# Peptides against a protein of PDB entry 7BBL, part 23

Target 1, 86 residues: chain A of PDB entry 7BBL
Amino acid sequence: IAQESLESQEQRARAALRERYLRSLLAMVGHQVSFTLHEGVRVAAHFGATDLDVANFYVSQLQTPIGVQAEALLRCSDIISYTFKP

## One batch from the design tools (peptide)

Design b1_p24_1_s1 (made by RFdiffusion4, then SolubleMPNN; from b1_p24_1, 11 letters changed)
Fold by OpenDDE base, seed 1:
Structure b1_p24_1_s1 (fold): chain B 86 residues (1-86), chain A 24 residues (1-24)
Amino acid sequence: as target 1 above (86 residues)
Amino acid sequence: SPFEARLRAAIEEERARRAALAAA
């Protein structure tokens, strides 16, 4: 019986993860999101958009430890995780 | 919105990729 190669399986798995990520972004649109950053920093902001290639997060009403920023950019590399209510 | 449209298109692209790999 023909068997899918390991490489092909891995490629499909990566594609599945990418899709999951993209779907999460779609669900985030128009919602406030809580971001966990490095060093235990947590912020909340309204999700605006991302650049799909780099995954920079463009947000508004960013609540930081020192105040609220009307608009801000969060780099994907700085984000550990995020949560939101769909 | 344009952004949402881009997201949906990208999602379909990944779905198509998986389907193509499985069918190869």
Scores: peptide ipSAE 0.591, ipTM 0.905, DockQ to the pose 0.900
Fold by OpenDDE base, seed 2:
Structure b1_p24_1_s1 (fold): chain B 86 residues (1-86), chain A 24 residues (1-24)
Amino acid sequence: as target 1 above (86 residues)
Amino acid sequence: SPFEARLRAAIEEERARRAALAAA
């Protein structure tokens, strides 16, 4: 039996990671998410949607150190990590 | 919702891609 090429294996691995990301977004819908931003800043917000290609996070009720923002956009470049409870 | 529908479709797309790659 011929082995799958290394390139194909890597492509499948990348596809698996993307699927995990997408499933994470699906699980995130309707939940509050904690975002870790630069300079040690942590914010919490209700997840609304993303641009699947750009990874912009459209959120509501963003809790920041200086107040609550009803609607907000968090760019991928702003975010170090995020956590949520499914 | 439309967003959730897009997510589900994208997930299926990735699954199909991996299956096709494995079968190649």
Scores: peptide ipSAE 0.590, ipTM 0.906, DockQ to the pose 0.917
Fold by OpenDDE base, seed 5:
Structure b1_p24_1_s1 (fold): chain B 86 residues (1-86), chain A 24 residues (1-24)
Amino acid sequence: as target 1 above (86 residues)
Amino acid sequence: SPFEARLRAAIEEERARRAALAAA
């Protein structure tokens, strides 16, 4: 019985994870997302789009500790984690 | 939307990649 290489298995696993991520983005469209940023800052915004390669988030109605930004870009490097309710 | 279209295309690309790797 043929056994694929470990490298091939890892490549398929990475592809599966990426697909899950992309499907999550699709589910995120039109919903508010909660972002945890550095220094304990938490913001919420309506999801618009991402840079699929860099995972930059283009959002609207960004609720920050000091007010609301109509449009904003959240860089991957700014984000610790995020959650949303599909 | 254009973004959703890009997402769907990217998802299919990953599916195709996994299928190709499994068949290789």
Scores: peptide ipSAE 0.591, ipTM 0.906, DockQ to the pose 0.908
Fold by OpenDDE base, seed 3:
Structure b1_p24_1_s1 (fold): chain B 86 residues (1-86), chain A 24 residues (1-24)
Amino acid sequence: as target 1 above (86 residues)
Amino acid sequence: SPFEARLRAAIEEERARRAALAAA
């Protein structure tokens, strides 16, 4: 019986994770998202869009400890995790 | 929206990629 190579298995696994990520973004559209940033900083914002290649988050009404930004860009490297209500 | 359309297209691309890998 022919067996799929380890490399092919890893490629399929990466593709599956990418699909799951993209589906989460689709579910996130139009919802407020809570972001956990470095050093325990937490912010909330309405999700607008992302750069699919870089995973930058384009958001609106970003609530920060020092005020609200009407429009903002959150870099992927700044984000530890995020959560939202579907 | 255009963004949602791009997301759906990207999802299908990943699904097609996995299918092609499985068929090889």
Scores: peptide ipSAE 0.589, ipTM 0.905, DockQ to the pose 0.911

Design b1_p24_1_s2 (made by RFdiffusion4, then SolubleMPNN; from b1_p24_1, 12 letters changed)
Fold by OpenDDE base, seed 3:
Structure b1_p24_1_s2 (fold): chain B 86 residues (1-86), chain A 24 residues (1-24)
Amino acid sequence: as target 1 above (86 residues)
Amino acid sequence: SEFVARLEAAIAAERARRAALAAA
């Protein structure tokens, strides 16, 4: 009986995770997102767009502890997690 | 938008990749 190789299984698993990420971005379109950054800092902003490879988040109305930025750029390396209401 | 179109195309590509791997 034919059996899928371990390498093939890992590639499919990786592809599944990539798709899950992309779908989350699609769901963010037109919504405010809450981002958890390093040192427990939490901010909220309206999602604009992102680079699919570099994972830069282009957002607007970024609410920070010290004020609001009309336009801002958040790098994936700065983000611990994010949540939003679909 | 163009951004949404790129996202949808990328999602479809990942799905096709998994399907091809499963059929191998």
Scores: peptide ipSAE 0.548, ipTM 0.895, DockQ to the pose 0.913
Fold by OpenDDE base, seed 1:
Structure b1_p24_1_s2 (fold): chain B 86 residues (1-86), chain A 24 residues (1-24)
Amino acid sequence: as target 1 above (86 residues)
Amino acid sequence: SEFVARLEAAIAAERARRAALAAA
């Protein structure tokens, strides 16, 4: 029988990772999220939405080391990881 | 919401892509 090519397997793996990411966004809707940024900076904010193309995070009540921003935009490139309570 | 709808559509698209790749 014909076997799936290595390239096809890799494409499916990438699609699976993309889906897992998207599902995490779905789970974040309506929740506060803790973001770990570069240089050990950690912030917390209420998740609003993202730009699925650029992966910008639109958040509210962003708690930063120097204060709270009512509305903020976080770029994916700024984020190392995030956690939240589903 | 519009955002949730877009998310669900994107998830469905990724699932369909994997299925198509496996069937090819």
Scores: peptide ipSAE 0.549, ipTM 0.894, DockQ to the pose 0.912
Fold by OpenDDE base, seed 2:
Structure b1_p24_1_s2 (fold): chain B 86 residues (1-86), chain A 24 residues (1-24)
Amino acid sequence: as target 1 above (86 residues)
Amino acid sequence: SEFVARLEAAIAAERARRAALAAA
């Protein structure tokens, strides 16, 4: 009968989004991911790992318009979105 | 993989957190 507080509901919603994000990272392991960056730049790279708190993306074989980087770091502040095929 | 293990632990923690909030 007791209704969950609005604050608690919001906290649970945020937790759900966090879990969704983490599950996407898990699904990305071993796959190529397409990243959309600022200024309309799109790159593709093989996902390696991330800092779960800072959300820096450690990737390999980063394909950019001017070449390929064997290993690279994508800062969370530069990433708008990403997509991949699980 | 240490990274995968950390991810799975973090996911479990979020589920537990959400459940605890609902029960509060």
Scores: peptide ipSAE 0.551, ipTM 0.896, DockQ to the pose 0.874
Fold by OpenDDE base, seed 5:
Formats: structure tokens, sequence, C-alpha cells
Structure b1_p24_1_s2 (fold): chain B 86 residues (1-86), chain A 24 residues (1-24)
């Protein structure tokens, strides 16, 4: 019938990107992730879970320049980028 | 795990959202 509105198309596009993000999280489960934080700090940790709303990362065996933390929470606002091998 | 279950549910929700928007 009627064509989808521009707003609706944009909403679907956002939903598609959200799904892709979520699938990436799923692929990350059980893997070590490298995080780039502010001030050039780079850490590695095993991915556990996230807060889907805020994108907080709950990780284990966090390797930081000053030591290893068994469990840790990384705020999305503190993360510049991250990478992992599926 | 509970997290994986929540992820799968969220993914399904996004798919449903896109489908609903396309059908509207």
Amino acid sequence: as target 1 above (86 residues)
Amino acid sequence: SEFVARLEAAIAAERARRAALAAA
C-alpha cells in the first residue's frame, strides 16, 4: 500500500544497527576483548555480560597497566573503542 | 546463561520492530 515514511525507514535502520550490535555482543561471549580507554590506556579482559541499556561491560580477568582485576565493570562512557576475535 | 537469553530476546525484539515498521 502506502510507502514507508522517511522516519519509519530511519527507525528500521536504527533497529538493524542495534541488532547488529547485539549480535556482536553475542559473538563476544567467552572471548577476550581489547579495550581502548581514555588517555591511551589499553586493557584486555574476558567478556562476561553487558547492561543492554547503558552498554556497561561486565568483564573478568581485566589486565590493566597496574595489575589484574578478577572482575570489573567498564562504563561505556569510558570506552573509546574495543576489538575482539570471534 | 541469563545474559545470552536476554540478548536473544533483544535481537528478536529488534527484528519484530523492523517487521512491524515495514508493515505499517
Scores: peptide ipSAE 0.549, ipTM 0.895, DockQ to the pose 0.910

Design b1_p24_1_s3 (made by RFdiffusion4, then SolubleMPNN; from b1_p24_1, 9 letters changed)
Fold by OpenDDE base, seed 5:
Structure b1_p24_1_s3 (fold): chain B 86 residues (1-86), chain A 24 residues (1-24)
Amino acid sequence: as target 1 above (86 residues)
Amino acid sequence: SAFEERLRRAIAEERARRAALAAA
């Protein structure tokens, strides 16, 4: 019974987390998402798609403190966290 | 949609990666 190397274990763990993230995106399709941005700003938007590499969020009906944007791009660097109801 | 298809493919790739690592 051979032990998997630490490096291999870490790689598998990263792959598992990546898969969970991707599955979350899939579950997010067609749903409204609540985003927490910098400076305590919170917005809601309908999820459209992402840039899977950079994690840019392409959304619609973005509800901001100053109004609604029909289409918007939220950069990964802009987002602190997000939640949604599947 | 194309995006969902890309997602499903990416998920499959991650699963395959873990399987390959386990088999190595």
Scores: peptide ipSAE 0.581, ipTM 0.904, DockQ to the pose 0.909
Fold by OpenDDE base, seed 3:
Structure b1_p24_1_s3 (fold): chain B 86 residues (1-86), chain A 24 residues (1-24)
Amino acid sequence: as target 1 above (86 residues)
Amino acid sequence: SAFEERLRRAIAEERARRAALAAA
């Protein structure tokens, strides 16, 4: 009957969002991902792995407007959104 | 792979955290 505290509710909500993020990473393994960066720049790359703490994206075959990079690192702070086909 | 295994472990940890908070 005791109501869950606001602090506890917020912690559970954050944990739920973290889990959803991690599940999306698991679904991206082995797939090409389209990233939307700042200033409307869009790139595509094959997903390799991430730093779970910092959320850096380690990718391969990064297609940019000025060329292709065999291997690259995308900072989470530079990414607005991403899409992929499971 | 090792990366996938780390992801699965992390997901399980978040579920356990939410369950513990709900039961507290």
Scores: peptide ipSAE 0.579, ipTM 0.903, DockQ to the pose 0.913
Fold by OpenDDE base, seed 2:
Structure b1_p24_1_s3 (fold): chain B 86 residues (1-86), chain A 24 residues (1-24)
Amino acid sequence: as target 1 above (86 residues)
Amino acid sequence: SAFEERLRRAIAEERARRAALAAA
């Protein structure tokens, strides 16, 4: 049988990464998440939801160096990485 | 919740996409 094209392989790889991302969001529901932001800033917050289009993170009880914010929005562009305990 | 349901649906869509690409 013919081998899958390089373009198709790349598309499948991207789809796999998208699925991993979505699964992480599902696992984050109801959990506190640690976010690593730019300039070495790390915050913790309870995950609420995202908009699947822009990937904005809607969180609560955001713990920052200057205090706790009850409700907050974290833009995807501000987030370097995140960790949580499923 | 509605959000979780949307996530599950989106995950299924990505799996279906990969399957279709592999079969092409």
Scores: peptide ipSAE 0.581, ipTM 0.903, DockQ to the pose 0.901
Fold by OpenDDE base, seed 1:
Structure b1_p24_1_s3 (fold): chain B 86 residues (1-86), chain A 24 residues (1-24)
Amino acid sequence: as target 1 above (86 residues)
Amino acid sequence: SAFEERLRRAIAEERARRAALAAA
């Protein structure tokens, strides 16, 4: 019986994770999102868009420990996780 | 919006990729 290659299985797994990520982005459009950053820092902001290639998050009304930024860019490398209410 | 359309397209592409890989 023919079996799918390991490489193919891994590629499908990555594609599944990518789809889940993209679906979360679609769900959070226009919503306030809580981002967990490094060093235990949490910020809240209204989600605008992302750069799908680089995975930058373009947000507005970013609430940080030192104040609110009208517009901001959160790099994917700075984000540990995020939560939001759909 | 354009961004949402890009997201939907990207999601569809990932589904197609998985389907193609499974069928190979």
Scores: peptide ipSAE 0.582, ipTM 0.903, DockQ to the pose 0.905; fails the geometry check

Design b1_p24_1_s4 (made by RFdiffusion4, then SolubleMPNN; from b1_p24_1, 12 letters changed)
Fold by OpenDDE base, seed 2:
Structure b1_p24_1_s4 (fold): chain B 86 residues (1-86), chain A 24 residues (1-24)
Amino acid sequence: as target 1 above (86 residues)
Amino acid sequence: SEFVARLERAIAEQRELRARLAAA
């Protein structure tokens, strides 16, 4: 029985994760998202778009500890995780 | 929107990639 190589398995795993990420973005369109940032900071914002390559998040109505920002950019490096309701 | 269109194309590309990897 032919077996998939370890490298091939890893490639498939990475591809699956990428697809999951992209699908999450699609599901995120038009919804409010809760972002967990560093040092326990949590913000909420309406999802606008992303840079598919860099994973920068372009959002609106960003609720921060110091107020609401109409439009904002969240860098991938700033984000630990995010949650939303599809 | 253009963003959604790009996103859907990207998803399709990933599906094709996974299919190729599975058939390799």
Scores: peptide ipSAE 0.519, ipTM 0.894, DockQ to the pose 0.847
Fold by OpenDDE base, seed 5:
Structure b1_p24_1_s4 (fold): chain B 86 residues (1-86), chain A 24 residues (1-24)
Amino acid sequence: as target 1 above (86 residues)
Amino acid sequence: SEFVARLERAIAEQRELRARLAAA
């Protein structure tokens, strides 16, 4: 049986992960997302949009420890992880 | 929305890419 090269397998895996990520973003539309930022800071916000390449998150009603921002930008470099309810 | 439209287009492009990789 023919075996796909490691390089080809990796390329397909990366492509699959990218597609899954994009579909996850689609599932996030209109939902609140919980973000874990540096130094244990956790915030929640309604997902608006993202820079598909850089993964900058444009959100609304950002709940921070010191208040709520109507609109905000969360840079990829600021985010450690995030969760959401589909 | 504009974002959703862009997102769906990106998903379609990824599907095409995966298809090309699978066919190669």
Scores: peptide ipSAE 0.517, ipTM 0.894, DockQ to the pose 0.693; fails the geometry check
Fold by OpenDDE base, seed 4:
Structure b1_p24_1_s4 (fold): chain B 86 residues (1-86), chain A 24 residues (1-24)
Amino acid sequence: as target 1 above (86 residues)
Amino acid sequence: SEFVARLERAIAEQRELRARLAAA
């Protein structure tokens, strides 16, 4: 059985992950999202929008250990992971 | 919203890309 090249497999895998990511963004529209940031910091915020290329998250009512921010921008580099309830 | 529309378009384009990769 002939297998596709490693490069081809990686390309397909990246394409699959990208689609799942985009679908997750669609699912979180209008919902509160919990973000895990560096140093074990966790915050919750209402999802607004993202830059689909850069993955910057534009959110509102950001709850942090220090207080609440009405509006905020979370950069891709700030975020380790996120969860939400569809 | 404009964001949702753009997002849905991106998903459609990504789906088409995956289809092309699967057929290649």
Scores: peptide ipSAE 0.521, ipTM 0.896, DockQ to the pose 0.648
Fold by OpenDDE base, seed 3:
Structure b1_p24_1_s4 (fold): chain B 86 residues (1-86), chain A 24 residues (1-24)
Amino acid sequence: as target 1 above (86 residues)
Amino acid sequence: SEFVARLERAIAEQRELRARLAAA
């Protein structure tokens, strides 16, 4: 019986994850997002835009433990997860 | 915005890719 190759299954999975990621970005436009960073640090900021290839987040009004930064860049490597209310 | 337009285009491209993979 013919079966999908493992490689084909992996391609579909990667494509699905990429699409879900992009849709989440569209949903967060104009909203405040909560970011979980390393060492349990959590910050909140208003979403502006991203580099779709690198997944860097351009945000404003970044609330950190040491104060508020008007504009900031959060690198993908610094982010563990994020949540927001659409 | 231009960003939103690029984002929507990227989503459409991914959707087309998934469709091709499903039909293969």
Scores: peptide ipSAE 0.519, ipTM 0.894, DockQ to the pose 0.708

Design b1_p24_2 (made by RFdiffusion4)
Fold by OpenDDE base, seed 3:
Structure b1_p24_2 (fold): chain B 86 residues (1-86), chain A 24 residues (1-24)
Amino acid sequence: as target 1 above (86 residues)
Amino acid sequence: SAFEEEVLAAIAEQQELRATLEEE
């Protein structure tokens, strides 16, 4: 039995990670989410969509310590934790 | 919650995916 090449294994792993990520994003659509960011910053916003290539979160009604932004962009790399809000 | 855990895991995996793509 020919062993699967390393490159083929990596491609399958990437595809599996992508699918899992997308499925989780779909579950967040339309929900209010609380994000914990670096330096202990907490924000709340409605989840809209993501930039699938850059891993940016497009959100609305972002509540920050200094005010509310109607629309905003959060970097996936900046997010430490998430809290679901009904 | 199970949902929160799944989302956090997916975020972490997406970051790892990006890192692997940048290394290639």
Scores: peptide ipSAE 0.035, ipTM 0.531, DockQ to the pose 0.058
Fold by OpenDDE base, seed 2:
Structure b1_p24_2 (fold): chain B 86 residues (1-86), chain A 24 residues (1-24)
Amino acid sequence: as target 1 above (86 residues)
Amino acid sequence: SAFEEEVLAAIAEQQELRATLEEE
């Protein structure tokens, strides 16, 4: 019988999810990433950091249809998919 | 790619985690 409380199990599960997220962020550091956003918008940018509380991506050299933005912020909710540029 | 899927899942998980924490 598991002696771990339900609360402890939930905390462990949350910690595991957080770790997975953080590992993914670390893997993106230093890479140019192609982001697919809503309404078919595709952009490429260098991954810099995230806002751990708000779930924002801080990127640099954001290539947009209208030009390059030196620094920008992308919300996780705005991202449909992304891949590393080879 | 497998990595893309993993990261997308991690993003979703982070959002779910945040939503859960905001409800607590």
Scores: peptide ipSAE 0.032, ipTM 0.531, DockQ to the pose 0.057; fails the geometry check
Fold by OpenDDE base, seed 4:
Structure b1_p24_2 (fold): chain B 86 residues (1-86), chain A 24 residues (1-24)
Amino acid sequence: as target 1 above (86 residues)
Amino acid sequence: SAFEEEVLAAIAEQQELRATLEEE
């Protein structure tokens, strides 16, 4: 059985991750999302929209360790990961 | 970060992947 090359496997894996990401963006609309930021900071906010040109996340009711911010812009560079319930 | 890199890659392929997602 010819095993697929490592390069081809990595390419497929990246494509799958990209597809999963795009699905998540569509699925999170109207839901509260938990974001993991740098230095172990975790925040939760209602998803509004994403600017795909610069990958900014526009959110509302951002719950931070200090308090709630009514509206916020989360930069892609600040985000490590996120999770939500579809 | 790895997340940023993945986001940028997804943006570059957005239109092509969106068509696939709508068919599935």
Scores: peptide ipSAE 0.042, ipTM 0.539, DockQ to the pose 0.107
Fold by OpenDDE base, seed 5:
Structure b1_p24_2 (fold): chain B 86 residues (1-86), chain A 24 residues (1-24)
Amino acid sequence: as target 1 above (86 residues)
Amino acid sequence: SAFEEEVLAAIAEQQELRATLEEE
């Protein structure tokens, strides 16, 4: 029985992860999300949208350690992880 | 968690993609 090449398997795995990630973004719409940023900084914000190409997060009511920012952009490079309640 | 792993992997992929696009 023929098996997929390692490269093909890796591509499929990446595609599956991407799909699941995108589904999570869709599920995130309209919810408050907790973001973990570098150096242990945690913020919460209402999810608006993302730039799917670069995974920038466009959020509102960003709760930072020093106050609330009405509108904000969280860059992909800033984000370590995020959680939300569906 | 498995979800966190998937998210981290996806973020890493996007970061790499962005870096590539910025170099082009």
Scores: peptide ipSAE 0.036, ipTM 0.522, DockQ to the pose 0.044

Design b1_p24_2_s1 (made by RFdiffusion4, then SolubleMPNN; from b1_p24_2, 13 letters changed)
Fold by OpenDDE base, seed 1:
Structure b1_p24_2_s1 (fold): chain B 86 residues (1-86), chain A 24 residues (1-24)
Amino acid sequence: as target 1 above (86 residues)
Amino acid sequence: SAFVERLEAAIREERERAAALAAA
């Protein structure tokens, strides 16, 4: 009987994780997300869209330490982590 | 929206890729 190679199994696992990530983005649409940035800076914003390849976040009503920005772009490199309630 | 449609298409693509790998 034929066996799936380890490489193929790893590729399938990566595909599953990618799908999970994409589904999480769907769940974020229209919801407020809390972002942890560098040096302990925490912001909250309503999720709009992303760049699926680079994971840039296009958000609205970004609450920052210096005020609220109506529209903003958060680069993946700026973000340490994020949380949201589906 | 266009973004949601792109997301759903990408999800389908990953599922199809996984299925193809499993069937190979």
Scores: peptide ipSAE 0.548, ipTM 0.898, DockQ to the pose 0.929
Fold by OpenDDE base, seed 3:
Structure b1_p24_2_s1 (fold): chain B 86 residues (1-86), chain A 24 residues (1-24)
Amino acid sequence: as target 1 above (86 residues)
Amino acid sequence: SAFVERLEAAIREERERAAALAAA
């Protein structure tokens, strides 16, 4: 029987990862998210939206070590990881 | 919201891409 090429398998794997990411964003809508940034900095904020191309996070009520920022933009390059409760 | 609709559309796009690759 004919087998799917390695290239096709890799393309499907990439598509699956992209879908998982997008679904996680969908699950974040309306929830508070905890972000781990560089140098051990951890912040929490309510998720608003993202730039689907660049993966910038548009958030509100950002809790930082020095206070709360009503609205903020978190660049993907600044984020190490994030967690949330769906 | 517009953002949610864009997300849902993008998710469908990835599913369709994967399905097309599997059927090829």
Scores: peptide ipSAE 0.547, ipTM 0.898, DockQ to the pose 0.917
Fold by OpenDDE base, seed 2:
Structure b1_p24_2_s1 (fold): chain B 86 residues (1-86), chain A 24 residues (1-24)
Amino acid sequence: as target 1 above (86 residues)
Amino acid sequence: SAFVERLEAAIREERERAAALAAA
């Protein structure tokens, strides 16, 4: 039987990870998300949307150490990790 | 919403891609 090429296997793996990421975004809709940023800074915000290709996070009610920002844009490069309760 | 619809479409796209690769 024909074996799937390594390249094809890797492409399927990437597709699986991409789908997992997208499902995560879908699950975040309408929920508050906790973001861990650089320097140990942690913020919470309501998830709005993302640029699916760039992975910028458009959020609202961003709670920061210095106050609340009604609307904000978090760059993927600023985010170490995030958690939320579906 | 448009965003949710785009997400769902993108998810379907990845599933179809994976399926096509597996069938090759």
Scores: peptide ipSAE 0.549, ipTM 0.898, DockQ to the pose 0.937; fails the geometry check
Fold by OpenDDE base, seed 4:
Structure b1_p24_2_s1 (fold): chain B 86 residues (1-86), chain A 24 residues (1-24)
Amino acid sequence: as target 1 above (86 residues)
Amino acid sequence: SAFVERLEAAIREERERAAALAAA
């Protein structure tokens, strides 16, 4: 019995993960998000937008261990994970 | 907003891609 190729399966899996990510961004709109960065650093910020291809996060009122930044850019490479309350 | 519209469009695009792969 013919079955879907491994490459096709992987492509579908990647598409599913991408959709999940995009849906999380959609749910994030208008909410404060907690970001976990490298070395255990945690910050909170209001979500503004992203660039969908690079996954840079444009945020406001970024609360950091050393103070608050009114506007900030969090690069994808800086972020380990994030959580928020929808 | 334009950003939300782009997000929704991108989500649809991924669904369509997955569907096309499954149907191939």
Scores: peptide ipSAE 0.549, ipTM 0.898, DockQ to the pose 0.888

